# Peptides against a protein of PDB entry 4Z5W, part 83

Target 1, 305 residues: chain A of PDB entry 4Z5W
Amino acid sequence: IPDVFLELNKLWYFSAQSNLFNGEMPRSLSNSRSISLLSLRNNTLSGQIYLNCSAMTNLTSLDLASNSFSGSIPSNLPNCLRLKTINFAKIKFIAQIPESFKNFQSLTSLSFSNSSIQNISSALEILQHCQNLKTLVLTLNFQKEELPSVPSLQFKNLKVLIIASCQLRGTVPQWLSNSPSLQLLDLSWNQLSGTIPPWLGSLNSLFYLDLSNNTFIGEIPHSLTSLQSLVSKENAVEEPSPDFPFFKKKNTNAGGLQYNQPSSFPPMIDLSYNSLNGSIWPEFGDLRQLHVLNLKNNNLSGNIP

## One batch from the design tools (peptide; made by RFdiffusion4, then SolubleMPNN)

Design b2_p16_1_s2 (from b2_p16_1, 10 letters changed)
Fold by OpenDDE base, seed 2:
Structure b2_p16_1_s2 (fold): chain B 305 residues (1-305), chain A 16 residues (1-16)
Amino acid sequence: as target 1 above (305 residues)
Amino acid sequence: PVINSPYITGEGLPTW
């Protein structure tokens, strides 16, 4: 990418995704005063990520996902006072989340999916201070760590939490009950154990629940039949979605399906591939908005309602 | 456990 962004003093949006760009990010781009949205995802860009937040006063969205960047996560990003959305998926950092992210009050959406992030306890402890954080994707990180269950963790405005395929140990953490606006929860493909907690059914906005491919035991909580978002069409006010798409892979060999918004996900309960027992509650019939109920590969018994 | 991470944000399938 040429270093010509000083001349582009009115450039508001720059998208150069899915190209063959290599080398480092141009210094003039890292100092752009005009740019609001920057997407360079799915290239071969390399070097250290650096943004001059003192210059980049209009920056609201940053997508650098699927590049060959190296080094540390930029600790100065909280100084980008308007920066809301960050997509750093598939960048191999081999790092912890910077402590400075405690001050990241503009942050609304963050993805580190498959970015070799370490220390989930520190990550969650830091990110709970991001009062505007609504979307958090941490999939394919924290390999074999323990999902912290510290009840004091609080993500008040969290709507989307995806921490799949981390081989995480532990239980469904009680601190998620402090997220009453949670719409999408994916903790699939971990080593989570214990029972599925009944308080999940109190999350009135929760329309997508994936707990599949864990080691959960006991009965399905009856409270899941009372998920308000699945009983009635809530006019979920489409809050601003993250500027990055979600990709759901249905099969190891299939391409990912792109979902541009959390609302594009089908209403779903997936509890498949666990060790759950007992009956399927007839009251699942009350979930008139439910598109997918997946209970396969469990120890369930009785009648199918 | 086959690491079928269902969600990737950003372009490009994760190397599973």
Scores: peptide ipSAE 0.025, ipTM 0.652, DockQ to the pose 0.243; fails the geometry check
Fold by OpenDDE base, seed 4:
Structure b2_p16_1_s2 (fold): chain B 305 residues (1-305), chain A 16 residues (1-16)
Amino acid sequence: as target 1 above (305 residues)
Amino acid sequence: PVINSPYITGEGLPTW
């Protein structure tokens, strides 16, 4: 990428995703005063990520995902006072979340999916201080760590939490009950154990629940039949989606489906591939907005209602 | 068994 962005003093949006760009980010780009939206996703960019936050005063969205960047997570990003959305998916940092992210008050959406992030306890302890954080994607990190159950963890404004495919141990953490605005929860493809907690049914905005491919035991909580967002349409809070798409692969051989917004996800309860027992509650029939109920590969018995 | 995560790790997108 040429080092000409100082001359582009009116450039508000720069998208150069899915190209063959290599080398480092040009210094003029890292110092751009005009750029609000920057996407360089899916290139071969390398070196350390550096942004001059004192210069980049208009930066609101940063997508650097799927590049060959190395080194530490830029600890100065909280100084980008308008920066809301960060996509650092598939950047191999081999790092912990910087302590400076406690001060990241502009942050609304963060993805570190498949970024070799370590220490989930530290990550969640830091990120809970991001008062405007609504979307958090931490999939394919923290391999074989324990999902912290510390009751003091609070994500008050969290709407989307995705921590899939981490081989995480532990239980469904009670601190998630402190996230009453949660719309989408994916903890699939972990080693989570215990029972599915009844308080999940109190998350009135929760329309998408994926707990599949874990080691959950016991009965399906009857409270899941009372998920208000799945009973009635009235509570679909249209909130601004993150500026980055989500990608879910349904089958190992299928292409990934791109979801541009959380609202593009079908209303779903997926509890498949666990060790759940007991009956299917007839009251699942009350979930008139539910598109997908996946209970396969459990120890369920009785009649199908 | 290779845990074939239903999340596409390869393409530039937040693999959720």
Scores: peptide ipSAE 0.027, ipTM 0.671, DockQ to the pose 0.260; fails the geometry check
Fold by OpenDDE base, seed 5:
Structure b2_p16_1_s2 (fold): chain B 305 residues (1-305), chain A 16 residues (1-16)
Amino acid sequence: as target 1 above (305 residues)
Amino acid sequence: PVINSPYITGEGLPTW
């Protein structure tokens, strides 16, 4: 990419995704005062990610996903006072989230999907301080770590949490009960154990629940038949979606279906491929908004209602 | 676990 962005003093949106750009990000681009949305996704850009946050005062969205960047996660990003959305998916950092992200008050949406992020405990302890954080994607990180269940963790404004395919141990964390605005939860393809907690049914905005491919035991909590978002159409004011899409994949390396908004996911409860027992509650018939109920490959018994 | 259950990621699809 040429170093010509100093002259482009009115450039608001720069999208150069899905090209063959290589080398480092131009210095003039890292100092752009005008750019609000920057997308360089799916290139071969390399080197250290650096942004001059004191210059980039209009930056609101950053998509650098699927590049060959190396080194540490930029610790100065919280100084970009308008930066809301970050997509760092498929950048192989082999790092922890910087402590400076405790101060990232502008942050609303973050993806580190498949970025070799380490230490889930530190990551969650840091990110809980991001008071405006609504979307968090951490899929394909933290391999074989333990999902912390520290009750002091608080994500008050969290709407979308995706931590799939991490081989995480532990239980469904109680601190998620402190996220009353949670709409989408994907903890699939882990090694989570214990029972499915009844308090999940108290998350009135939860329309998408994926706990599939874990080691959960016991009965399906009856409270899941009372998920308010699945009983009635809430006229949920569609909040601004993250500037990055979601992908639903069958496995780690497969192509996925693209979903541009969390609301584009079908209302779903997926508890498949666990060790759940007992009956299917007939009160699942009250979930008039539910599109997908997947209970296959469990130890369930009795009549199908 | 049978590879037939999907999961969500924030990964962009590579354009080949």
Scores: peptide ipSAE 0.253, ipTM 0.751, DockQ to the pose 0.462
Fold by OpenDDE base, seed 3:
Structure b2_p16_1_s2 (fold): chain B 305 residues (1-305), chain A 16 residues (1-16)
Amino acid sequence: as target 1 above (305 residues)
Amino acid sequence: PVINSPYITGEGLPTW
């Protein structure tokens, strides 16, 4: 990428995804006063990520995902006072979340999916201080760590939480009950155990629940039949709109589905591939907005209602 | 088995 962004003093959006750009990010781009949205995802950019936040006063969205960046997570990003959305997916950091992210009040959407992030306890302890955080994607990190169940953790404005494929141990954490605006929860492909907690059914905005491929035991909580977002159309929930897409692969051999917004996900309860027992509640029939109920590969018994 | 892979942001899905 040429170092010509100093002359582009009116550049608001720079979108150069899915190209063949290599080398370092241009210094003029890292100092752009005009840029609001920067997306360089899916290139071969390298070096350390550096942004001059004192210059980049208009920066609201940063997508550097799927590049060959190295080094530490930029600890100065909280100084980008308008920065809301960060996509750092598939950047191999081999790092912890910087302590400075505790001060990241502008942050609304963060992805570190498959970024070799370590120490989930520290990450969640830091990120809980991001009061405006609505979307958090931490998939494919924290390998074999324990999902912290510290009741003091609070993500008050969290709408989307995806922490899948981490081989995480532990239980569904009680601190998630402090996230009443949660719309999408994916904790699939972990080693989570215990029972599915009944308080999940109190999350009135929860329309997408994936707890599949864990080691959950006991009965399906009857309270899941009372999920209000699945009973009736909630017309007025402010949707989280991160400036990065979500991808879901249905099969190892299939192409991935891209979802540009959380509302494009089908309303779903996936509890498949656990050790759940008991009956299927007839009251799942009350979930008129539910598109997918996946209970396969459990120890369920009785009649199918 | 339909392996419902977890959601990932960014380019390219993990190979499961």
Scores: peptide ipSAE 0.041, ipTM 0.693, DockQ to the pose 0.253; fails the geometry check

Design b2_p16_1_s3 (from b2_p16_1, 11 letters changed)
Fold by OpenDDE base, seed 2:
Structure b2_p16_1_s3 (fold): chain B 305 residues (1-305), chain A 16 residues (1-16)
Amino acid sequence: as target 1 above (305 residues)
Amino acid sequence: SVNNSPFITGEGLPTW
């Protein structure tokens, strides 16, 4: 990418995604005063990620996903006072979330999917201070770590939480009950154990629940039949979606079906591939908005309602 | 049965 962005003093949007760009990000781009949205996703860009946040006063969205960047996560990003969305998916950091992210008040959406992020306890402890954080995607990190269950963790404004395919141990964390606006939860492909907690059914905005491919035991909580978002057509007010897409993948190496917004996911409860027992509640019939109920590969018995 | 339950991630290429 040529180092010409100083001359482009009116450039507010730059998208060069899905090209063959290599080398480092141009220094003039890292100092652009005009740029609001920057997407360089799916290239072969390399080097250290550096942004001059004191210059980049208009930066609101940053997508650097699926590049060959190296080094540390930029600890100065919280100084980009208007930066809302960050996509660092598939950048191999081999790092923890910087402590400076406690101060990241502009942050609304963050993805580190498959970015070799370590220490989930520290990551969640830091990110809970991001008062405006609505979307958090941490899939394919924290391999074989324990999902912290510390009740003091608070993600009050969280709407989308995706921590899939981490081989995480532990239980469904009680601190998620402090996220009453949660709409989408994916904790699939972990080593989570215990029972599915009844308080999940109190998440009135929860329309997508994936707990598949874990080691959950016991009965399906009856409270899941009372998920208000699945009973009634509450038009979940489409809040501003993150500027990065989601992908639904069958495996780590496959392409995925792209979803541009969380609202584009079909209303779903997936509890498949667990060790759940007992009956299917007839009251699942009350979930008139439910598109997918997946209970396969469990120890369920009785009648299908 | 092949365990092919999908998961969500923020990385990938669209399968067109």
Scores: peptide ipSAE 0.473, ipTM 0.875, DockQ to the pose 0.455
Fold by OpenDDE base, seed 3:
Parts: C-alpha cells; structure tokens; sequence
Structure b2_p16_1_s3 (fold): chain B 305 residues (1-305), chain A 16 residues (1-16)
C-alpha cells in the first residue's frame, strides 16, 4: 500500500479488504486524521500493528483480520477515543489482552477469533471494564483453560458473546446472568460441564443459544421454554451492528454462511452433543419465533411433544 | 452429522 494518505485529508472510509497487499501498514495511514473506518482484512500485511491514536482522532472502526501481523497487541488502542469496533481475528499474537484495555470505554465490538490469545481469566477481568462492550468474540483461543465463574465479573451491556472451540473447562458462568441484554450466546465446542442453569431462561433478549458439543448433564431447564424473544417478536431495536461480518460453517466442506448483523441469525436453541436427560418440554411449542431446536445426541427420553 | 460450527469473524472459516 503506498504511503500517500497524508494527501487524502478527506478520506473517511478506506476499505482494501480481500486483496493481495503485503508489507507494513503505511505510516501516513497510521497517522491519518480523517479516516473513520479502516478495513485491511484478508491481506498479507506484516510487521507490528502501530496506530498513532493522537493523530487518528476520527478512527471508529478497525479491521485488520486475516493478516500476517506479528508482535504484541497494540496497548495504546484505548487512546483512540472514538474507536468502537476492532476485528483482530486470525492475527497470531500469542499474547494476553493488554491491561490498558480496562480503559477502553469507546469499545463496543471486539473480535480476537483464532488469534492465539491466552489467559481467559485475565481477558475477562480486563474486558469487563469496557462498559460499552456489546459484542465479544473470543473463539479459538484459551485452549484447555477454565472458563471463569467469578461472580464479580460483569458485562452489563453485552449482547453477543461467542467463546466457542476453546476446549474450555468449567460450567456456564453465573456472571452471565448480569448481562440482561444478551441476544446471542455461543459456548459450543468446549468441555463445559454441570447442568444448564435455569437463569438462562430469564435472558429475555436471548434468541440464539448454542451450548452444543459440551459435557452438560441433567434436564433441559424448563425456563428455556419461556425465553421472551422466542415467544414474541420483539421489535429488535436496530442497534448498530459490528462493522465485521460473522461466519458460521454448516459443514467442514461447505462454505460458511455470512451474517452481517446478529439480528440476521436464525433464532436457535442448540443443545446437541451433550449428556442431557429427561423429556422434551411440550412448552417448546410456545417458542413461536424459534427456527431451530437442536437436541440431537443427548440422553433424552419420553415422548416427542 | 453436520456439527454447527461456532461463529467466526473475518474472512473464511478456519479449517476445523
């Protein structure tokens, strides 16, 4: 990418995703006063991620995902006072979340999917201080760590939490009950155990629940038949979605489905591939908005309602 | 069995 961004003093949006750009990020780009949205995802960019936050006063969205960046997570990003959205998916940091992210009050959406992030306890302890954090994607990190159950953890404004395919141990953490605005929870493909907690049914905005491919036991909580977002069509307040897409692969050989907004996800309860027992509640018939109920590969018995 | 993959951000799905 040429170092010409000093002349582009009116450049608000720069999207150069899915190209063949290599080398380092241009210094003029890292110092741009005009850029609000920067997307360089799916290139071969390298070197250290450096942004001059004192210069980049208009930066609101940063997508650097799927590049060959090296070194540390840039600890100065909280100084980018308007920066809301960060996509660092598939950048191999081999690092912990910087302590400076406690001060990241502008942050609304963060993805570190498949970024070799370590220490989930520290990550969640830091990120809980991001009071405006609505979307958190931490999939394919924290391999074989324990999902913290510390009741003091609080994500008040969290709407989307995805921590899948981490081989995480532990239970469904009670601190999630402090996230009443949660719309999407994906904890699939872990080693989570215990029972599915009844308080999940109190999350009135929860329309997408994936707890599949874990080691959950006991009965399906009857409270899941009372998920208000699945009983009635809430007028989903059009909240600003993250500037990064979500991908879900249906099959190992199929292309992924792209979802541009969390609201475009099919309403779903997936409890498949666990050790759940008991009956299927007839009151699942009250979930008029539910598109997918997946209970396969459990120890369920009785009649199908 | 079609195992539902988790949601992932960024270009392309990781090879599971």
Amino acid sequence: as target 1 above (305 residues)
Amino acid sequence: SVNNSPFITGEGLPTW
Scores: peptide ipSAE 0.027, ipTM 0.679, DockQ to the pose 0.259
Fold by OpenDDE base, seed 5:
Structure b2_p16_1_s3 (fold): chain B 305 residues (1-305), chain A 16 residues (1-16)
Amino acid sequence: as target 1 above (305 residues)
Amino acid sequence: SVNNSPFITGEGLPTW
């Protein structure tokens, strides 16, 4: 990428995604006063990520996903006072989240999917201080760690939490009950154990629940039949989506489907591939907005309602 | 069979 961004004093949007750009980010780009949205996703950019936050006063969105950047996560990003969305998916940091992210009050959406992030306890302890954080994607990190259950963790404004395919141990953490605005929860493809907690049914905005491919035991909580967002549509507050897409594979060998908005996900309860027992509650028939109920590969018995 | 793989972001989804 050429070092010409000083002359582009009116440039507010720069998208150069899905090209063959290599080398480092040009210094004039890292000092741009005009850029609001920066996307360099899916290139071969390298070196350390550096942004001059004192110069980049208009930066609101940063997508650097699927690049060959190295080193630590930039600790100065909280100084970018308007920066809301960060996509660092598939950047192999091999690092912890910086302590400075406790001060990241502008942050609304963060993805580190498959970025070799370590120490889930430290990550969650830091990110709970981001009072405006609504979307958090941490899939394919923290391999074989324990999901912290510390009740003091508070994500008050969290709407989307995805921590899938981490081989995480532990239980469904009670601190998630402190997130009453939660709309989408994916904890699939872990080694989570215990029972599914009844308080999940009190999350009135929860329309998408994936707990599939874990080691959950006991009965399906009857409270899941009363999920208010799946009974009626009236409470679906359309909030601004993150500036990065979500991807879901339909099959292990399939390409990922792209979803531009969390609201584009089908209303779903997936509890498949666990060790759940008991009956299917007839009151699942009250969930008139539910598109997908997946209970396959459990120890369920009785009549299908 | 809807094989519900986990959500991720970024290009080139891993095999899981």
Scores: peptide ipSAE 0.028, ipTM 0.692, DockQ to the pose 0.239
Fold by OpenDDE base, seed 4:
Structure b2_p16_1_s3 (fold): chain B 305 residues (1-305), chain A 16 residues (1-16)
Amino acid sequence: as target 1 above (305 residues)
Amino acid sequence: SVNNSPFITGEGLPTW
């Protein structure tokens, strides 16, 4: 990418995704005063990620995903006072979330999917201070760590939480009950154990629940049959609109189906591939907005209602 | 049967 962005003083949106750009990000781009949306996703860009936040005063969205960047997560990003959306998916940092992210009040959407992020306890402890954080994607990190259950963790404005395919141990964390605006939860492909907690059914905005491919035991909580978002359409919940897409993948090496918005996901309860027992509640019939109920590969018994 | 249950991630190539 040429170092000409100083001359482009009116450039508001720069998208150069899915090209063959190599080398480092141009210094003039890292100092652009005009750019609001920057997407360099799916290139071969390398080096350390550096942004001059004092210069980049209009930066609102940053997508650097699927590049060959190395080194640390830029600790100065919280100084980009308008920066809302960050996509660092598939950048191999081999790092922890910087402590400076406690001050990241502009942050609304963050993805570190498959970025070799370590220490989930520290990551969640830091990110809980991001008061405007609505979307958090941490899939394919924290391999074999324990999902913290610390009751003091609080994500007040969280709408989308995706921590899939981490081989995480522990239970469904009670602190997540403090996220009443939660719309989408994916904790699939972990080593989570215990029972599915009844308080999940109190998340009235929760339209997508994936707990598949864990080690959950016991009965399906009857409270899941009363998920308000799946009973009625009446609550037009303000949807999170991250500037980065999601991908639904069958495996890490497969191509994924792209979803541009969380609303593009069908209303779903997936509890498949656990050790759940008991019956299917007839009251699942009350979930008139539910498109997908997946209970396969459990120890369920009785009649299908 | 191979367990091919999908998960959500922020990384991928769009299958156009």
Scores: peptide ipSAE 0.466, ipTM 0.869, DockQ to the pose 0.487

Design b2_p16_1_s4 (from b2_p16_1, 13 letters changed)
Fold by OpenDDE base, seed 1:
Structure b2_p16_1_s4 (fold): chain B 305 residues (1-305), chain A 16 residues (1-16)
Amino acid sequence: as target 1 above (305 residues)
Amino acid sequence: EVINSPFLEGSGLPTW
């Protein structure tokens, strides 16, 4: 990419996605005062990620996903006072989330999907201080770590939480009950154990629940039959989606189905591939907005209602 | 059995 962005003092939107760009980010780009949205996703860009946050005062969205960047996660990003959306998916950092992210009050949407992030406990302890954080994607990180269950963890404004395919141990953490605005939860493809907690049914905005491919035991909590977002349409808050797409993948190596907005996901409960027992509750018939109920590969018994 | 449950990834487009 040429180093000409000093001359482009009115450039608000720069998207160069899905090209063959290589080398480092131009210094003039890292110092642009005008750019609000920067996307360099799906290139072969390399080197250290550096942004001059004191210069980049209009930066609101940053997508650097699927590049060959190396080194540390930029600890100075919280100084980009208008930066809301970050997509760092598929960047091999081999790092922890910087402690400075405690101060990241502008942050609303963050993806580190498949970015070799380590220490989930530290990551969640840091990110809970991001009071405006609504979307958090941490899929394909934290391999074989334990999902922290510390009740003091609080994500008050969290709407989308995706921590899939991490082989995480532990239980469904009670601190998620402190996220009453949660709309989408994906904890699939882990080694989570214990029972599915009844308080999940109190998340009145939860329309997409994936707990598939875990080691959950016990009965399906009856409270899941009363998920208000799946009973009635009245609470579908259309909030602004993150500026990055989601992908529904069947496996790590497959191409995913692209979803541009979380609201575009079919309303779903997936509890498949667990060790759940007991009956299927007839009251699942009250979930008039539910499109997908997947209970396959469990130890369920009794009548199908 | 190949466990074919999908999961969500918040990543960019697959590198072509």
Scores: peptide ipSAE 0.246, ipTM 0.752, DockQ to the pose 0.499; fails the geometry check
Fold by OpenDDE base, seed 3:
Structure b2_p16_1_s4 (fold): chain B 305 residues (1-305), chain A 16 residues (1-16)
Amino acid sequence: as target 1 above (305 residues)
Amino acid sequence: EVINSPFLEGSGLPTW
């Protein structure tokens, strides 16, 4: 990428996605006063990520995903006072979340999907201070760590939480009950155990629940038949609209189905591939908005209602 | 391993 962004003093949007760009980010780009949205995803860019946040006062969205960047997560990003959306998916950091992210009040959407992030306890303890955080994607990190169940953790404005395929141990954390605006929860492909907690049915905006491929036991909580977003159309929920798409994958190496908005996911309860027992509640018939109920590969018994 | 979970990807076009 040429170092010509100093002359482009009116450039608001720069998208150079899915090209063959290599080398480092141009210094003029890292100092751009005009850029609001920067996307360089799916290139071969390298070096350390550096942004001059004192210069980049208009930066609202940053997508650097699927590049060959190295080094630490930029600890100065919270100084980008308008930065809302960060996509750092598929950047191999081999790092913890910087402590400075406690001060990241502009942050609304964060992805570190498959970024070799370590220490989930520290990550969640830090990120809970991001009061405007609505979307958090941490899939394919924290391998074999324990999902912290510390009741003091609070993500008050969280709407989308995705922590899939981490081989995480532990239980469904009680601190998620402090996220009443949660719309999408994916904790699939972990080693989570215990019972599915009844308080999940109190998350009135929860339309997508994936707990599949875990080690959950006990009965399906009857409270899941009372999920209000699945009973009736909630017309008024502000959707988290990150400037980057979601993907539903069949595996880590395959292409995924692209979803531009969380609301574009089919309303779903997936509890498949667990050790759940008991009956299927007839009251699942009340979930008129439900598109997918997946209960396969459990120990369920009785009649199908 | 069939990972049917949504996540953010910096990958390009959805290969169907």
Scores: peptide ipSAE 0.204, ipTM 0.725, DockQ to the pose 0.264; fails the geometry check
Fold by OpenDDE base, seed 5:
Structure b2_p16_1_s4 (fold): chain B 305 residues (1-305), chain A 16 residues (1-16)
Amino acid sequence: as target 1 above (305 residues)
Amino acid sequence: EVINSPFLEGSGLPTW
């Protein structure tokens, strides 16, 4: 990418995704006063990620996903006072989240999907201080770590939490009960154990629940038949979606379907591939908005209602 | 269709 962004003093949106760009990010781009949205996703850019946050006063969205960047996560990003969305998916950092992210008050959406992030306890302890954080994607990190269940953790404004395919141990964390605005939870493809907690049914905005491919035991909590978002159409005011897409595979080896908004996901409860027992509650018939109920590969018995 | 895989973010096919 040429170093010509100093002259482009009115450039608001720069998207150069899915090209063959290599080398480092241009210094003039890292100092752009005009750019609000920057996407360099799916290139071969390398070196250290550096942004001059004192210059980049209009930066609101940063997508650097699927590049060959190296080194540490930029600790100065919280100084970009308007920066709301960050996509760092598929950048192999081999790092922890910087302590400076405790001060990241502008942050609303963050992805580190498949970025070799380490120490889930530190990550969650840091990110809980991001009071405006609504979307958090941490899939394919923290391999074989324990999901912390510290009741003091608080994500008050969290709407989307995805921590799938981490081989995480532990239980469904009680601190999620402090997230009453949670709409989408994916903890699938882990090694989570214990029972599914009844308080999940108190999350009135929860329309998408994936707990599949874990080691959960006991009965399906009856409170899941009372998920208010699945009983009635809430006129949920569509809040601004993150500027990065979600991808859901059909199969482990298949291409991902792209979803641009969390609201575009089908209303779903997936509890498949666990060790759940007991009956299917007939009150699942009250979930008139539910599109997908997946209970396969469990130890369930009795009549299908 | 039952979609049985975790959400993956990034460009192109999520490489597992």
Scores: peptide ipSAE 0.118, ipTM 0.690, DockQ to the pose 0.236; fails the geometry check
Fold by OpenDDE base, seed 4:
Structure b2_p16_1_s4 (fold): chain B 305 residues (1-305), chain A 16 residues (1-16)
Amino acid sequence: as target 1 above (305 residues)
Amino acid sequence: EVINSPFLEGSGLPTW
């Protein structure tokens, strides 16, 4: 990419995704005063990520996903006072979330999917201080770590939480009950154990629940038949709109389906591939907005209602 | 059998 962005003083949006760009980010781009939306996703860019936040005063969205960047996560990003959306998916950092992210008050959407992020406890302890954080995607990190159950963790404004395919141990964390605006939860493809907690049915905005491919035991909580977002359409919940797409993947090596918005996901409960027992509650018939109920590969018995 | 249950990723890569 040429180092000409100082001359482009009116450039508001720069998208150069899915090209063959290599080398480092040009210094003029990292100092652009005009750019609000920057996407360099799916290139072969390398070196350390550096942004001059004192210069980049208009930066609102940053997508650097699927590049060959190396080194640490840029600790100065919280100084980009308008930066809302960050997509750092598929950048192999081999790092922890910087402590400076406690001060990241502009942050609304963050993805570190498959970015070799370590220490989930530290990551969640830091990110809980991001008061405007609505979307958090941490899929394919924290391999074989324990999902912290610390009751003091609070994500008050969280609407989308995705921590899939981490081989995480532990239980469904009670601190998620402190996220009453949660609309989408994916904890699939972990090693989570215990029972599915009844308080999940109190998340009135939850329209997408994926707990598939875990080691959950016991009965399906009857409270899941009372998920208000799946009973009625009346609560038009403000949809989180991250500036990065989601992908529904069958496996880590497969191409996924692209979803640009959380609304593109069908209303779903997926509890498949667990060790759940007991009956299917007839009251699942009350979930008139539910498109997908996946209970396959469990130990369920009785009649299908 | 290959466990064929999808998961979500925020990688922003178009599925080929």
Scores: peptide ipSAE 0.262, ipTM 0.757, DockQ to the pose 0.530; fails the geometry check

